# Peptides against a protein of PDB entry 5VVV: the designs that were tried, part 110

Target 1, 276 residues: chain A of PDB entry 5VVV
Amino acid sequence: FLCGVVEGFYGRPWVMEQRKELFRRLQKWELNTYLYAPKDDYKHRMFWREMYSVEEAEQLMTLISAAREYEIEFIYAISPGLDITFSNPKEVSTLKRKLDQVSQFGCRSFALLFDDIDHNMCAADKEVFSSFAHAQVSITNEIYQYLGEPETFLFCPTEYCGTFCYPNVSQSPYLRTVGEKLLPGIEVLWTGPKVVSKEIPVESIEEVSKIIKRAPVIWDNIHANDYDQKRLFLGPYKGRSTELIPRLKGVLTNPNCEFEANYVAIHTLATWYKSN
Target 2, 276 residues: chain A of PDB entry 5VVV as posed
Amino acid sequence: FLCGVVEGFYGRPWVMEQRKELFRRLQKWELNTYLYAPKDDYKHRMFWREMYSVEEAEQLMTLISAAREYEIEFIYAISPGLDITFSNPKEVSTLKRKLDQVSQFGCRSFALLFDNIDHNMCAADKEVFSSFAHAQVSITNEIYQYLGEPETFLFCPTEYCGTFCYPNVSQSPYLRTVGEKLLPGIEVLWTGPKVVSKEIPVESIEEVSKIIKRAPVIWDNIHANDYDQKRLFLGPYKGRSTELIPRLKGVLTNPNCEFEANYVAIHTLATWYKSN

## One batch from the design tools (peptide; made by RFdiffusion4, then SolubleMPNN)

Design b2_p18_5_s1 (from b2_p18_5, 8 letters changed)
Fold by OpenDDE base, seed 5:
Parts: sequence; C-alpha cells; structure tokens
Structure b2_p18_5_s1 (fold): chain B 276 residues (1-276), chain A 18 residues (1-18)
Amino acid sequence: as target 1 above (276 residues)
Amino acid sequence: SDNEIAIKFLKERQKEEL
C-alpha cells in the first residue's frame, strides 16, 4: 500500500530542504511514499525533453538518497502529454533517455502522467493509434518494459476522475482501453468522483476498479489549494472510509502549496491509514 | 499554451469546490 504525498500542484515547487523535511515527517508518521510531480518544475512537464544539468542532477541524486535514508519510496513522475507525439520514435527515445538519466540518480520508481491535457491526438498519432488511450498505453507499456518492469510504476490517465470520464466511469472507452491494454504491473492514479473529491465513496472505487481492472492509487486533492491561492486547507483528512484501504493500491495526498500548512493534512492521513 | 491548459483545469477545480 502506497501512502504518502504527491507534490503534484501548480505553483512554486517545494525546495529540496522542504522535501527532505517531508521525508522525515513521512517516516515519523509511518508513511512510505513521495511522488515527485511538481507541475511547474520545468523539466517535469513543459520542458520534459530536457535533460537535467550537472547541478540539477546532484540535487536530485541527493534528494533520492535522502528519501532512501528515510525509507521513503521516491517515485519520479514525468508529464510529457502537453506536446509529445506518441507515434514519433524520436519522442519515445527522448523520454527513455530522460528516465535513464533519472535511473542513474538512483531512482527505481516512476510515473507517467497524462493529466491536465487535451483529449485530442495530433494528425500523425491518429494515423497510428485507434484512440488517445491506445497511444498513451502504448508508450507507457513500452517505457515500463524498457525500464525493466520496476516494482512501482504509475500511470495517470487523462480521465483521472469521475467528472472527466466520457460518457461516465463505467462506460468510458478511454478507461476501458486503459484497463484492457495497460500492463497489469502498472498502477493507475485516480482522484475520485471529482478533481477535488470532498468524499470518495466505496462504490465509486468499485466502479473505477472494475473498468481499469485493478485497484487505483488515489491522488487525493482534498487539501490541494493551487486552484485558489487565497485558501488554505488546514482541516483533517476526511470523507474517506477506512473501508477504502483494502480496495486501493495507495493514497497520495496532494496538499497545500504552502509546505508549512500541511502538518494536519499529512498527519491525519497517517492516522487514517493506521486506523485499519 | 501550456499556461492556458493549466488555467483551464485550475478553473475546473474551482468550479467543483463551489
């Protein structure tokens, strides 16, 4: 069971010292996972093709080593979906090289994120793939296999919540393709019925699990505030029955952008997790 | 633009919280 934090918000990424402090807290609270997915980290999303510099490499190596020191699984995410051409072998090779570099930093767990992108394929991809889901699954499976089938590999679908599913969760051709064609060792991220789910009913998890043919990892936006910088979500982790735990592969909270605001959010997630 | 996409999804999140 993956339980911890995803740094997955828009806005200023956390600094390395904050991330190290996070690892200390995660360990102390018996959480086990950090997903590196900061939307405004340039080489994560907008400039995903760009290799890390020597200085950036040193920082990431140090961060990954710190995660290991605190027994936190460091999952490196990349979000190529803004402008990748799935059918272009050069794009696939570029993605491979980027993940090879991160592997050299000592990273062993990875995620491919296709959240917050348009559902439309370019003309070149339409000639090769039957659907956007087929394109995403193809590259994801290829990368997963290329990396030697790492123990933890995550996929974030474009339809990552109930409200983004067309026509709905149970009948989504996109999610059906993901469920049928995504290799079984790859985990699927999900935010619940909504992007920010006030509640995640058990029935909603059963529904999505059926179509994706696996238990999801919750990307939980309950404490996310990137959509409203005037608000801080300081309340406890709530609206999730502990009955979800045996039906999930994990829960990763995407909390407030303000690192210092997240004590209650993360601590109460830990309490929730340990209460089962 | 990348920013326009981000803003779109952020706005959708705002609507879900209202």
Scores: peptide ipSAE 0.204, ipTM 0.823, DockQ to the pose 0.082
Fold by OpenDDE base, seed 4:
Structure b2_p18_5_s1 (fold): chain B 276 residues (1-276), chain A 18 residues (1-18)
Amino acid sequence: as target 1 above (276 residues)
Amino acid sequence: SDNEIAIKFLKERQKEEL
């Protein structure tokens, strides 16, 4: 069971010292996972093709080493979906080289994120792939296999919540393709019925699990505030029955942008997790 | 633009919380 934090918000990324402090807190609270997915890290998303500099490499190596020191699984995410051409072997090779670099930093767990992108393929991809889901699954499977089938590999679908599913969760051709074609060792991220799910009913998890043919990892935006920086979500982790735990592969909270605001969010997630 | 896409999804998130 993956339980911890995803740094997955828009806005100023956490600094390395905050991330190290996070790892200390995660260990203390018996959480086990950090997903590196800061939307405004330019080499994560906007410039995903760009290799890390020597200085950035040193920082990431240090961060990954710190995660290991605190027995936190460091999952490196990349979000190539803004401008990747899935059918272009050079793009696939570029993605491989980027992940190879991160692997050299000591990272062993990875994620491919296709959240917050349009459902449109370019003309070249339309000639090769039957759908956007087929394109995403193809590259995801290829990367997963290329990396030697790491123990933890995550996929974030473009339809990552109920409200983004067309026509709905159970009938989504996109999610059906993901479920059928994504290799079984790859985990699927899900935010619940909504992007920010006030409640995540058990039935909603059963529904999505059926179509994706696996238990999802919850990317939980309950404490996310990147959509309204005038608000801080300081309340407890709630609206999630502990009955979800046996039906999930994990829960990663995407909390407030303000690192200091997240004590209650993360601590109460830990309490929730340990209450099962 | 990449920023426009981000803003779009942020607005959707905001709309869900209203």
Scores: peptide ipSAE 0.202, ipTM 0.826, DockQ to the pose 0.082
Fold by OpenDDE base, seed 1:
Structure b2_p18_5_s1 (fold): chain B 276 residues (1-276), chain A 18 residues (1-18)
Amino acid sequence: as target 1 above (276 residues)
Amino acid sequence: SDNEIAIKFLKERQKEEL
């Protein structure tokens, strides 16, 4: 069971010292996972093709080593979906080289994210793939196999919550393709009925699990505040029954942008997890 | 919800900044 934090917000990323402090807290609270997915880290999303510099490599190596020291699984995410051409072998090769570089830093767990992108394929991809889901699954499976089938590999669908599913969760052709064609060793991220789910009912997890043919990992936006910088979410982790735990592969909370605001959010997630 | 709309708007805005 993956339980911890995803740094997945828009806005200023956390600094390396904050991330190291996070790992210490996660270990202390018996949590086990950190997903590196900061939207405004330029080499994560906007400039995903760019290799890390020597200086950036040294920082990432140090961070990954710190995660290992605290027995925290470090998952490196990349979001190529803004401008990748799925059918172009040069693009696939570029993605492979980027993940090879991160593997050399000692990273062993990875995520490929297709959240917050346009649903339309370019003309070249339409000639090769039957649908957007087929294109995404194809590259995801290829990358997963290329990396030697790592123990932890995550996929974030473009339809990552109930309100983004067309026509709905149980009848989505996109999610059906993901469920049927995505290799079984790849986990699927989900935010619940909404982008920010006040509640995640057990029945809603049973519904999505059926179509994706696996238990999801929850990307939980309950404490996310990147959409309203005037608000801080300081309340406890709530609206999730502990009956969800045996029905999930994990829970990763995407908390407030302000690192110092997240004590209650993360601590109460840990209490919730240990209550099972 | 208002929060969901705000997040969608933020996401679309980020796409336009690219």
Scores: peptide ipSAE 0.083, ipTM 0.766, DockQ to the pose 0.482; fails the geometry check
Fold by OpenDDE base, seed 2:
Structure b2_p18_5_s1 (fold): chain B 276 residues (1-276), chain A 18 residues (1-18)
Amino acid sequence: as target 1 above (276 residues)
Amino acid sequence: SDNEIAIKFLKERQKEEL
């Protein structure tokens, strides 16, 4: 069971010292996972093709080593979906080289994220793939296999919550393709009924699990505030029955952008997790 | 919900900055 934090918000990423402090807190609270997915980290998303410099590499190596020191699984995410051409072998090769570099930093767990992108394929991809889901699954499976089928590999769908599913969760051709074609060793991220879900009912998890053919990892935006910088979400982790735990592969909270605001958010997630 | 609208707005804004 993956339980911890995803740094998945828009806005200023956390600094390395904050991330190290996070790892210490995660360990103390018996949480085990950090997903590196800061939207405004340039080489994560907008410039995903760009290799890390020597200086950036040293920082990431140090960060990954710190995660290991605190027994936190460091999952490196990349979000190529803004401008990748899935049918272009050079793009696939570029993605492979980027993840090879991160592997050299000591990273062993990875994620491919296709959240917050347009669902339209370019003309070249439309000639090769039957749908956007087929394109995403193809590259995800290829990368997963190329990396030697790492123990933890995550996929974030474009339809990552109920309100983004067309026509709905249970009838989504996109999620059906993901469920049927994504290799079984790849985990699927899910956010619940909404982008910010006040509640995640058990029935909603059963519904999505059926179509994706696996228990999801929750990307939980209950404490996310990147959409409204005037608000801080300081309340407890709530609206999630502990009955979800046996039906999930994990829960990763995407909390407030302000690092110091997240004590209650993360601590109460830990309490929730240990209450089962 | 208001939160979904706000997040959608944020997403649209981010797309415009690209």
Scores: peptide ipSAE 0.171, ipTM 0.794, DockQ to the pose 0.492

Design b2_p18_5_s2 (from b2_p18_5, 9 letters changed)
Fold by OpenDDE base, seed 1:
Structure b2_p18_5_s2 (fold): chain B 276 residues (1-276), chain A 18 residues (1-18)
Amino acid sequence: as target 1 above (276 residues)
Amino acid sequence: SDNEIAIKFLKERQEKEK
């Protein structure tokens, strides 16, 4: 069971010292996972093709080593979906080289994210793939196999919550393709009925699990504030029954942008997790 | 709405990449 934090917000990323402090807190509270997915980290999303510099490499190696020291699984995410051409072998090779570089930093767990992108394929991809889901699954499976089938590999669908599913969760052709064609060793991220789900009912998890043919990992935006930086979400982790735990592969909370505001959010997630 | 949040961020990112 993956339990911890995803740094997945828009806005200023956390600094390396904050991330190290996070790892210490995660260990203390018996949590086990950190997902690196800051939307405004340039080489994560907007410039995903660009290799890390020597200086950036040193920072990432140090961060990954710190995660290992605190027995936290470090998952490196990349979001190529803004402008990748799935059918272009040069693009696939570029993605492979980027993830190879991160592997050399000591990273062993990875995520490929297709959240918050246009649902339309380019003309070249439409000639090769039957649907957007087929294109995404194809590259995800190829990358997963290329990396030697790492123990932890995550996929974030474009339809990552109930409100984004067309026509709905149980009848989505996109999610059906993901469930049928995505290799079974790849986990699927989900935010619940909504992007920011006040509640995640057990029945809603049973519904999505059926179509994706696996238990999801929750990307939980309950404490996310990147959409309204004038607000801080300081309340406890709530609206999730502990009955969800045996029905999930994990829970990763995407909390407030302000690192110091997240004590209650993360601590109460840990209490929830240990209460099953 | 949740859709409005996602659309807002999507548009903001697409504009910054131009």
Scores: peptide ipSAE 0.060, ipTM 0.737, DockQ to the pose 0.375
Fold by OpenDDE base, seed 4:
Structure b2_p18_5_s2 (fold): chain B 276 residues (1-276), chain A 18 residues (1-18)
Amino acid sequence: as target 1 above (276 residues)
Amino acid sequence: SDNEIAIKFLKERQEKEK
């Protein structure tokens, strides 16, 4: 069971010292996972093709080493979906090289994120792939296999919540393709019925699990505040029955952008997790 | 721009969460 934090918000990424402090807290609270997915990290999303500099490499190596020190699984995410051409072998090779670099930093767990992108494929991809889901699954499977089928590999679908599914969760051709074609060792991220789910009913997890043919990892935006900078979500982790735990592969909270605001969010997630 | 896309999705999130 993956339980911890995803740094997945828009806005100023956490600094390395904050991330290290996070790892200490995660360990202390018996959580086990950090997903590196800061939307405004240039080389994560907008410039996903760009290799890390020597200085950035040193920082990431240090960060990954710190995660290991605290027995936190460091999952490196990349979000190539803004401008990747899935059918272009050079793009696939570029993605491979980027992930190879990160692997050299000591990272062993990875994620491909296709959240917050348009559903439209370019003309070249339309000639090769039957759908956007097919394109995403193809590259994801290829990367997963290329990396030697790491123990933890995550996929974030473009339809990552109920309200993004067309026409709905159970009838989504996109999610059906994901479920059928995504290799079984790859986990699927899900935010619940909504992007920010006030509640995640058990039935909603059963529904999505059926179509994706696996238990999802919850990317939980309950404490996310990147969409409303005037708000801090300081309340407890709630609206999630502990009955979800056996029906999930994990829960990663995407908390407030303000690192200091997240004590309650993360601590109460830990309490929730340990209450099962 | 990539930033415009991000803002769009953020706005869509805000609208869906109201």
Scores: peptide ipSAE 0.126, ipTM 0.785, DockQ to the pose 0.083
Fold by OpenDDE base, seed 2:
Formats: C-alpha cells, sequence, structure tokens
Structure b2_p18_5_s2 (fold): chain B 276 residues (1-276), chain A 18 residues (1-18)
C-alpha cells in the first residue's frame, strides 16, 4: 500500500530542504511514498525533453538518496502529454533517455502522467492509434518494459476523476482501453468523483476499479489549494472511509502549496491509514 | 472546484502557447 504525498500542484515547487523535511515527517508518521510531480518544475512537464544539467543531477541524486535514508519510496513522475507525438519514435527515445538519466540518479520507481491535457491527438498520431487512450497505453507499456518492469510504475489517466470521464466512469471508452490494454503491473492514479473530492465513496472506487481492472492509487486533492491562492486547507483528512483501504493500492495526498501548512493534512492521513 | 482547477490549467496552457 502506497501512502504519502504527491507534490503535484501548480505553482512554486518545494525546495530540496522542504522535500527532505517531508521525508523525515513521512517516516515518523509511518508513511512510505513521495511522488515527485510538480507541475511547474521546468523539466517535469513543459520541457520534459530536456536532460538534467550536472548541477540539477546532483540535486536530484541527493534528494533520492535522502528519500532512501528515510525509507521513503521516491517515485519520479514525468508529464510529456502537453506536446508529445506518441507515434514518433524519436519522442519515445527521448523519453527513454530522460528516464535513463533519472535511473542513473538511483531512482527505481516512475510515473507517466497524462493529467490536465487536451483529449485530442495530432494528425500523425491519429494515423497510428485508434484513440488517445491507445496512444497513451502504448507508450506507457513500452516505457514500463524498457525500464525492466520496475516494482512501482504509475500511470495517471487524462480522465483521472469522475467529472472528467466521458460519458461517465463506467462507460468511458478511454478508461476501458486503459483497463484492458495497460499492463497489469502498472498502477493507475485516480482522484475520485471530482478533481477536488469532498468525499470518495466506496461505491465510486468499486466502479472505477471495475473498468480499469485494478485497485487505483488515489491522487487526493482534498488539501490542494493551487486553484485558489486565497485559501489554505488546514482541516483533517476526512470523507474517506477506512473501508477504502483494502480496495486501494494507495493514497497520495496532493496538499497545500505552502509546505508548512500541511502538518494536519499529512498527519491525519497517517492516522486514517493506521486506523484500518 | 473542478471549474477553478480547469481555469488554472487553461491559463497555464495558454501561456505556453504564446
Amino acid sequence: as target 1 above (276 residues)
Amino acid sequence: SDNEIAIKFLKERQEKEK
């Protein structure tokens, strides 16, 4: 069971010292996972093709080593979906090279994220793939296999919550394709009924699990505040029955952008997890 | 809300397309 934090918000990423402090807190509270997915990190999303410099590499190596020191699984995410051409072998090779570099930093867990992108493929991809889901699954499976089928590999769907599913969760052709064709060793991220879900009912998890043919990892935006800079979400982790735990592969909270605001958010997640 | 997040995403995307 993956339980911890995803740094997945828009806005100023956390600094390395904050991330190290996070790892210490996660260990103390018996949480085990950090997903590196800061939307505004230059080489994570907008410029995903760019290799890390020597200086950036040193920082990432140090960060990954710190995660290991605190027994936190460091999952490196990349979000190529803004402008990748799935059918272009050069794009696939570029993605492979980028993840090879990160592997050299000591990273062993990875995620491919296709959240917050348009559902439309370019003309070249439309000639090769039957749908957007087919294109995403193809590259995800290929990368997963190329990396030697790492123990932890995550996929974030474009339809990552109920409100983004067309026409709905249970009838989504996109999610059906993901469920049927994504290799079984790849985990699927899910956010619940909404992008910011006040509640995640058990029935909603059963519904999505059926179509994706696996227990999801929750990307939980309950404490996310990147969409409203005037608000801090300081309340406890709530609206999730502990009955969800046996029906999930994990829960990763995407908390407030302000690092110091997240004590209650993360601590109460830990309490929730241990209450099963 | 979903709408607020979508708006922020859309704004960021528009900035990249400039």
Scores: peptide ipSAE 0.064, ipTM 0.731, DockQ to the pose 0.349
Fold by OpenDDE base, seed 3:
Structure b2_p18_5_s2 (fold): chain B 276 residues (1-276), chain A 18 residues (1-18)
Amino acid sequence: as target 1 above (276 residues)
Amino acid sequence: SDNEIAIKFLKERQEKEK
């Protein structure tokens, strides 16, 4: 069971020292996972093709080593979906080289994220792939296999919550394709019925699990505030029955962008997890 | 709404790519 934090917000990423402090807190609270997915980290999303510099490499190596020291699984995410041409072998090769570099930093867990992107494929991709889901699954499977089928590999669908499913969760052709064609060793991220789910009912998890043919990892935006500058939710992790735990592969909270505001968010998640 | 959140971020990103 993956339990911890996803740094998955839009806005200024946390600094390396904050991330190291996070790992210490995660260990102390008996959490086990950090997903590196800062939307505004340039080489994570907008410039996903660009290799890390020597200086950036040193920082990431140090960060990954720190995660290991605190027994936190470091999952490196990349979000190529803004401008990748799925059918272009050069793009696939570029993605492979980028993840090879991160592997050399000591990273062993990875994620491909296709959240918050346009559903339209380019003309070249339309000639090769039957749908957007087929394109995403193809590259995800290829990368997963290329990396030697790492123990932890995550996929974030474009339809990552109930409200984004067309026509709905159970009837989504996109999610059906993901469920049927995504390799079984790849985990699927899900935010619940909504992007910011006030509640995640057990029945809603059963519904999505059926179509994706696996238990999801919850990307939980309950404490996210990047979408509303006036929002500072300091309440406990709530609206999630502990009965979800046996029905999930994990829960990763995407908390406030202000690092120091997340004590309650992370601590109460830990309490929730340990209460089962 | 959820759609507003996604659309907001999509638009912001699309504008930065231009």
Scores: peptide ipSAE 0.048, ipTM 0.694, DockQ to the pose 0.325

Design b2_p18_5_s3 (from b2_p18_5, 8 letters changed)
Fold by OpenDDE base, seed 5:
Structure b2_p18_5_s3 (fold): chain B 276 residues (1-276), chain A 18 residues (1-18)
Amino acid sequence: as target 1 above (276 residues)
Amino acid sequence: SDNEIAIKFLKERREKEL
């Protein structure tokens, strides 16, 4: 069971010292996972093709080593979906080289994120793939296999919540393709019925689990404030029955952008997790 | 910027759900 934090917000990424402090807190609270997915990290999303510099490499190596020191699984995410051409072998090779570099930093867990992108494929991809889901699954499976089938590999679908599913969760051709064609060792991220789910009913998890043919990992935006930085979400982790725990592969909270605001959010997630 | 578009897209979606 993956339980911890995803740094998955838009806005200024946390500094390395904050991330190290996070790892210390995660360990103390018996949480086990950190997903590196800061949207405004340029080489994560906008410039996903660009290799890390020597200086950036040193920082990431140090961060990954710190995660290991605190027994926190460091998952490196990349979001190539803004401008990748899935059918172009050069793009696939570029993605492989980027993840090879991160592997050299000591990273062993990875994620491919296709959240917050347009559903329309380019003309070249339409000639090769039957659907956007087929294109995403193809590259994800290829990367997963190329990396030697890591123990932890995550996929974030473009339809990552109930409200984004067309026509709905149970009938989504996109999610059906993901469920049927995504290799079984790859985990699927999900935010619940909504992007920011006030509640995540058990029935909603059963529904999505059926179509994706696996228990999801919750990307939980309950405390996310990147959509309204004038608000801080300081309340407890709530609206999730502990009955969800045996039906999930994990829960990763995407909390407030302000690192210092997240004590209650993360601590109460830990309490929730340990209550089952 | 692509970030602004993505943020706007996310914000608009989150705001519509709230």
Scores: peptide ipSAE 0.100, ipTM 0.803, DockQ to the pose 0.086; fails the geometry check
Fold by OpenDDE base, seed 4:
Structure b2_p18_5_s3 (fold): chain B 276 residues (1-276), chain A 18 residues (1-18)
Amino acid sequence: as target 1 above (276 residues)
Amino acid sequence: SDNEIAIKFLKERREKEL
């Protein structure tokens, strides 16, 4: 069971010292996972093709080593979906090289994120792939296999919540393709019925699990505040029955952008997790 | 930038779901 934090918000990324402090807290609270997915990290999303500099490499190596020191699984995410051409072998090779570099930093767990992108494929991809889901699954499977089928590999679908599913969760051709074609060792991220789910009913997890043919990892935006800079979400982790735990592969909270605001969010997630 | 527009749009989507 993956339980911890995803740094997955828009806005100023956490600094390395904050991330190290996070790992200490995660260990102390018996959580086990950190997903590196800062939307405004240039080389994560907007410039996903760009290799890390020597300085950035040293920082990431240090960060990954710190995660290991605290027995936290460091998952490196990349979000190539803004401008990748899935059918272009050079793009696939570029993605492979980027992940190879991160592997050299000591990273062993990875995620491909296709959240918050347009559903439209370019003309070249339309000639090769039957759908956007087919394109995403193809590259994801290829990367997963290329990396030697790491123990933890995550996929974030473009339809990552109930409200983004067309026509709905159970009838989504996109999610059906993901469920059928995504290799079984790849985990699927899900935010619940909504992007920010006030509640995540058990039935909603059963519904999505059926179509994706696996238990999802919850990317939980309950404490996310990147959409409203005037608000801090300081309340407890709630609206998730502990009955979800056996029906999930994990829960990663995407908390407030302000690192200092997240004590309650993360601590109460830990309490929730340990209450099972 | 197109990215700023996209981010704003995505934030607006999240806000509309609340």
Scores: peptide ipSAE 0.078, ipTM 0.790, DockQ to the pose 0.083
Fold by OpenDDE base, seed 3:
Structure b2_p18_5_s3 (fold): chain B 276 residues (1-276), chain A 18 residues (1-18)
Amino acid sequence: as target 1 above (276 residues)
Amino acid sequence: SDNEIAIKFLKERREKEL
């Protein structure tokens, strides 16, 4: 069971010292996972093709080593979906090289994120792939196999919540393709019925699990505030029954952008997890 | 919901900034 934090918000990423402090807290609270997915990290999303510099490499190696020191699984995410051509072998090879570099930093767990992108394929991809889901699954499976089938590999769908599913969760052709074609060793991220789900009912998890043919990992935006600068949610992790735990592969909270505001968010997640 | 609209707006803003 993956339980911890995803740094997945829009806005200024956390600094390395904050991330190291996070690892200390995660270990102390008996949580086990950090997903590196800051939207405004240039080489994560907008410039995903660019290799890390020597200086950036040193920082990431130090961060990954710190995660290992605190027994936290460091998952490196990349979001190529803004401008990748899925059918272009050069794009696939570029993605492979980027993830090879991160593997050299000591990273062993990875994620491919296709959240918050345009749903339309380019003309070249339409000639090769039957749908957007087929394109995404193809590259994800290829990368997963190329990396030697790492123990933890995550996929974030473009339809990552109930309200983004067309026509709905149970009838989504996109999610059906993901469920049927995504290799079984790859985990699927999900935010619940909504982008920011006030509640995640058990029935809603049963519904999505059926179509994706696996238990999801919750990307939980309950404490996210990047979408509203006036919002600061300091309340506990709530609206999730502990009956979800045996029906999930994990829960990763995407908390407030302000690192210092997240004590209650993360601590109460830990309490929730340990209460089962 | 208003939060989903806000996230969509952020998405659209990011896409326009490219």
Scores: peptide ipSAE 0.057, ipTM 0.741, DockQ to the pose 0.527
Fold by OpenDDE base, seed 2:
Structure b2_p18_5_s3 (fold): chain B 276 residues (1-276), chain A 18 residues (1-18)
Amino acid sequence: as target 1 above (276 residues)
Amino acid sequence: SDNEIAIKFLKERREKEL
C-alpha cells in the first residue's frame, strides 16, 4: 500500500530542504511514499525533453538518497503529454533517455502523467493510434518494459476523476482502453468523483476499479490549494471511509502549496491509514 | 463544483502559456 504525498500542484515547487523535511515526517508517521510531480518544475512538464544539468543532477541524487535514508519510496514522475508525438520514435527515445538519466540518480520508481492535457491527438498520432488512450498506453507499456518493469510504475490518466470521464466512469472508452491494454504491473492514479473530492465513496472506487481492472492509487486533492491562492486547507483528512483501504493500492495526498500548512493534512492521513 | 472550475481555469491558463 502506497501512502504519502504527491508534490503535484501548480505553483512554486518545494525546495530541497522542505522535501527532506517531508521525508523525515513521512517516516515518523509511518508513511512510505513521495511522488515527485511538481507541475511548474520545467523539466518535469513544459520542457520534459531537457536533460538535467550537472547541478540539477546532483540535487536530485541527493534528494533520492535522502528519501532512501528515511525509507521513503521516491517516485519520479514526468508529464510529457503537453506536446509529445506518441507515434514519433524519436520522442519515445527522448523520453527513454530522460528516464535513464533519472535511473542513474538511483531512482527505481517512476510515473507517467497524462493529467491536465487536451484530449486531442495530433494528425500524425491519429494515423497510428485508434484513440488517445491507445497512444498513451502504448508509450506507457513501452517505457515500463524498457525500464525493466520496475516494482512501482504509475500511470495518471487524462480522465483522472469522475467529472472528466466521457460519458461517465463506467462507460468511458478511454478508461476501458486503459484497463484492457495497460500492463497489469502498472498502477493507475485516480482522484475520485471530482478534481477536489469532498467525499470518495466506496461505490465510486468499485466502479473505477472495475473498468481499469485494478485497484487505483488515489491522487487526493482534498488539501490542494493551487487553484485558490487565498485559501489554505488546514482541516483533517476526512470523507474517505477506512473501507477504502482494502480496495486501493494507495493514497497520495496532493496538499497545500505552502509546505508549512500541511502538518494536519499529512498527520491525519497517517492516522486514517493506521485506523483500518 | 467551484473547486473544479477553479482547477480547470488553472489548467487552461497553463495550456495557454505554452
Scores: peptide ipSAE 0.068, ipTM 0.778, DockQ to the pose 0.551

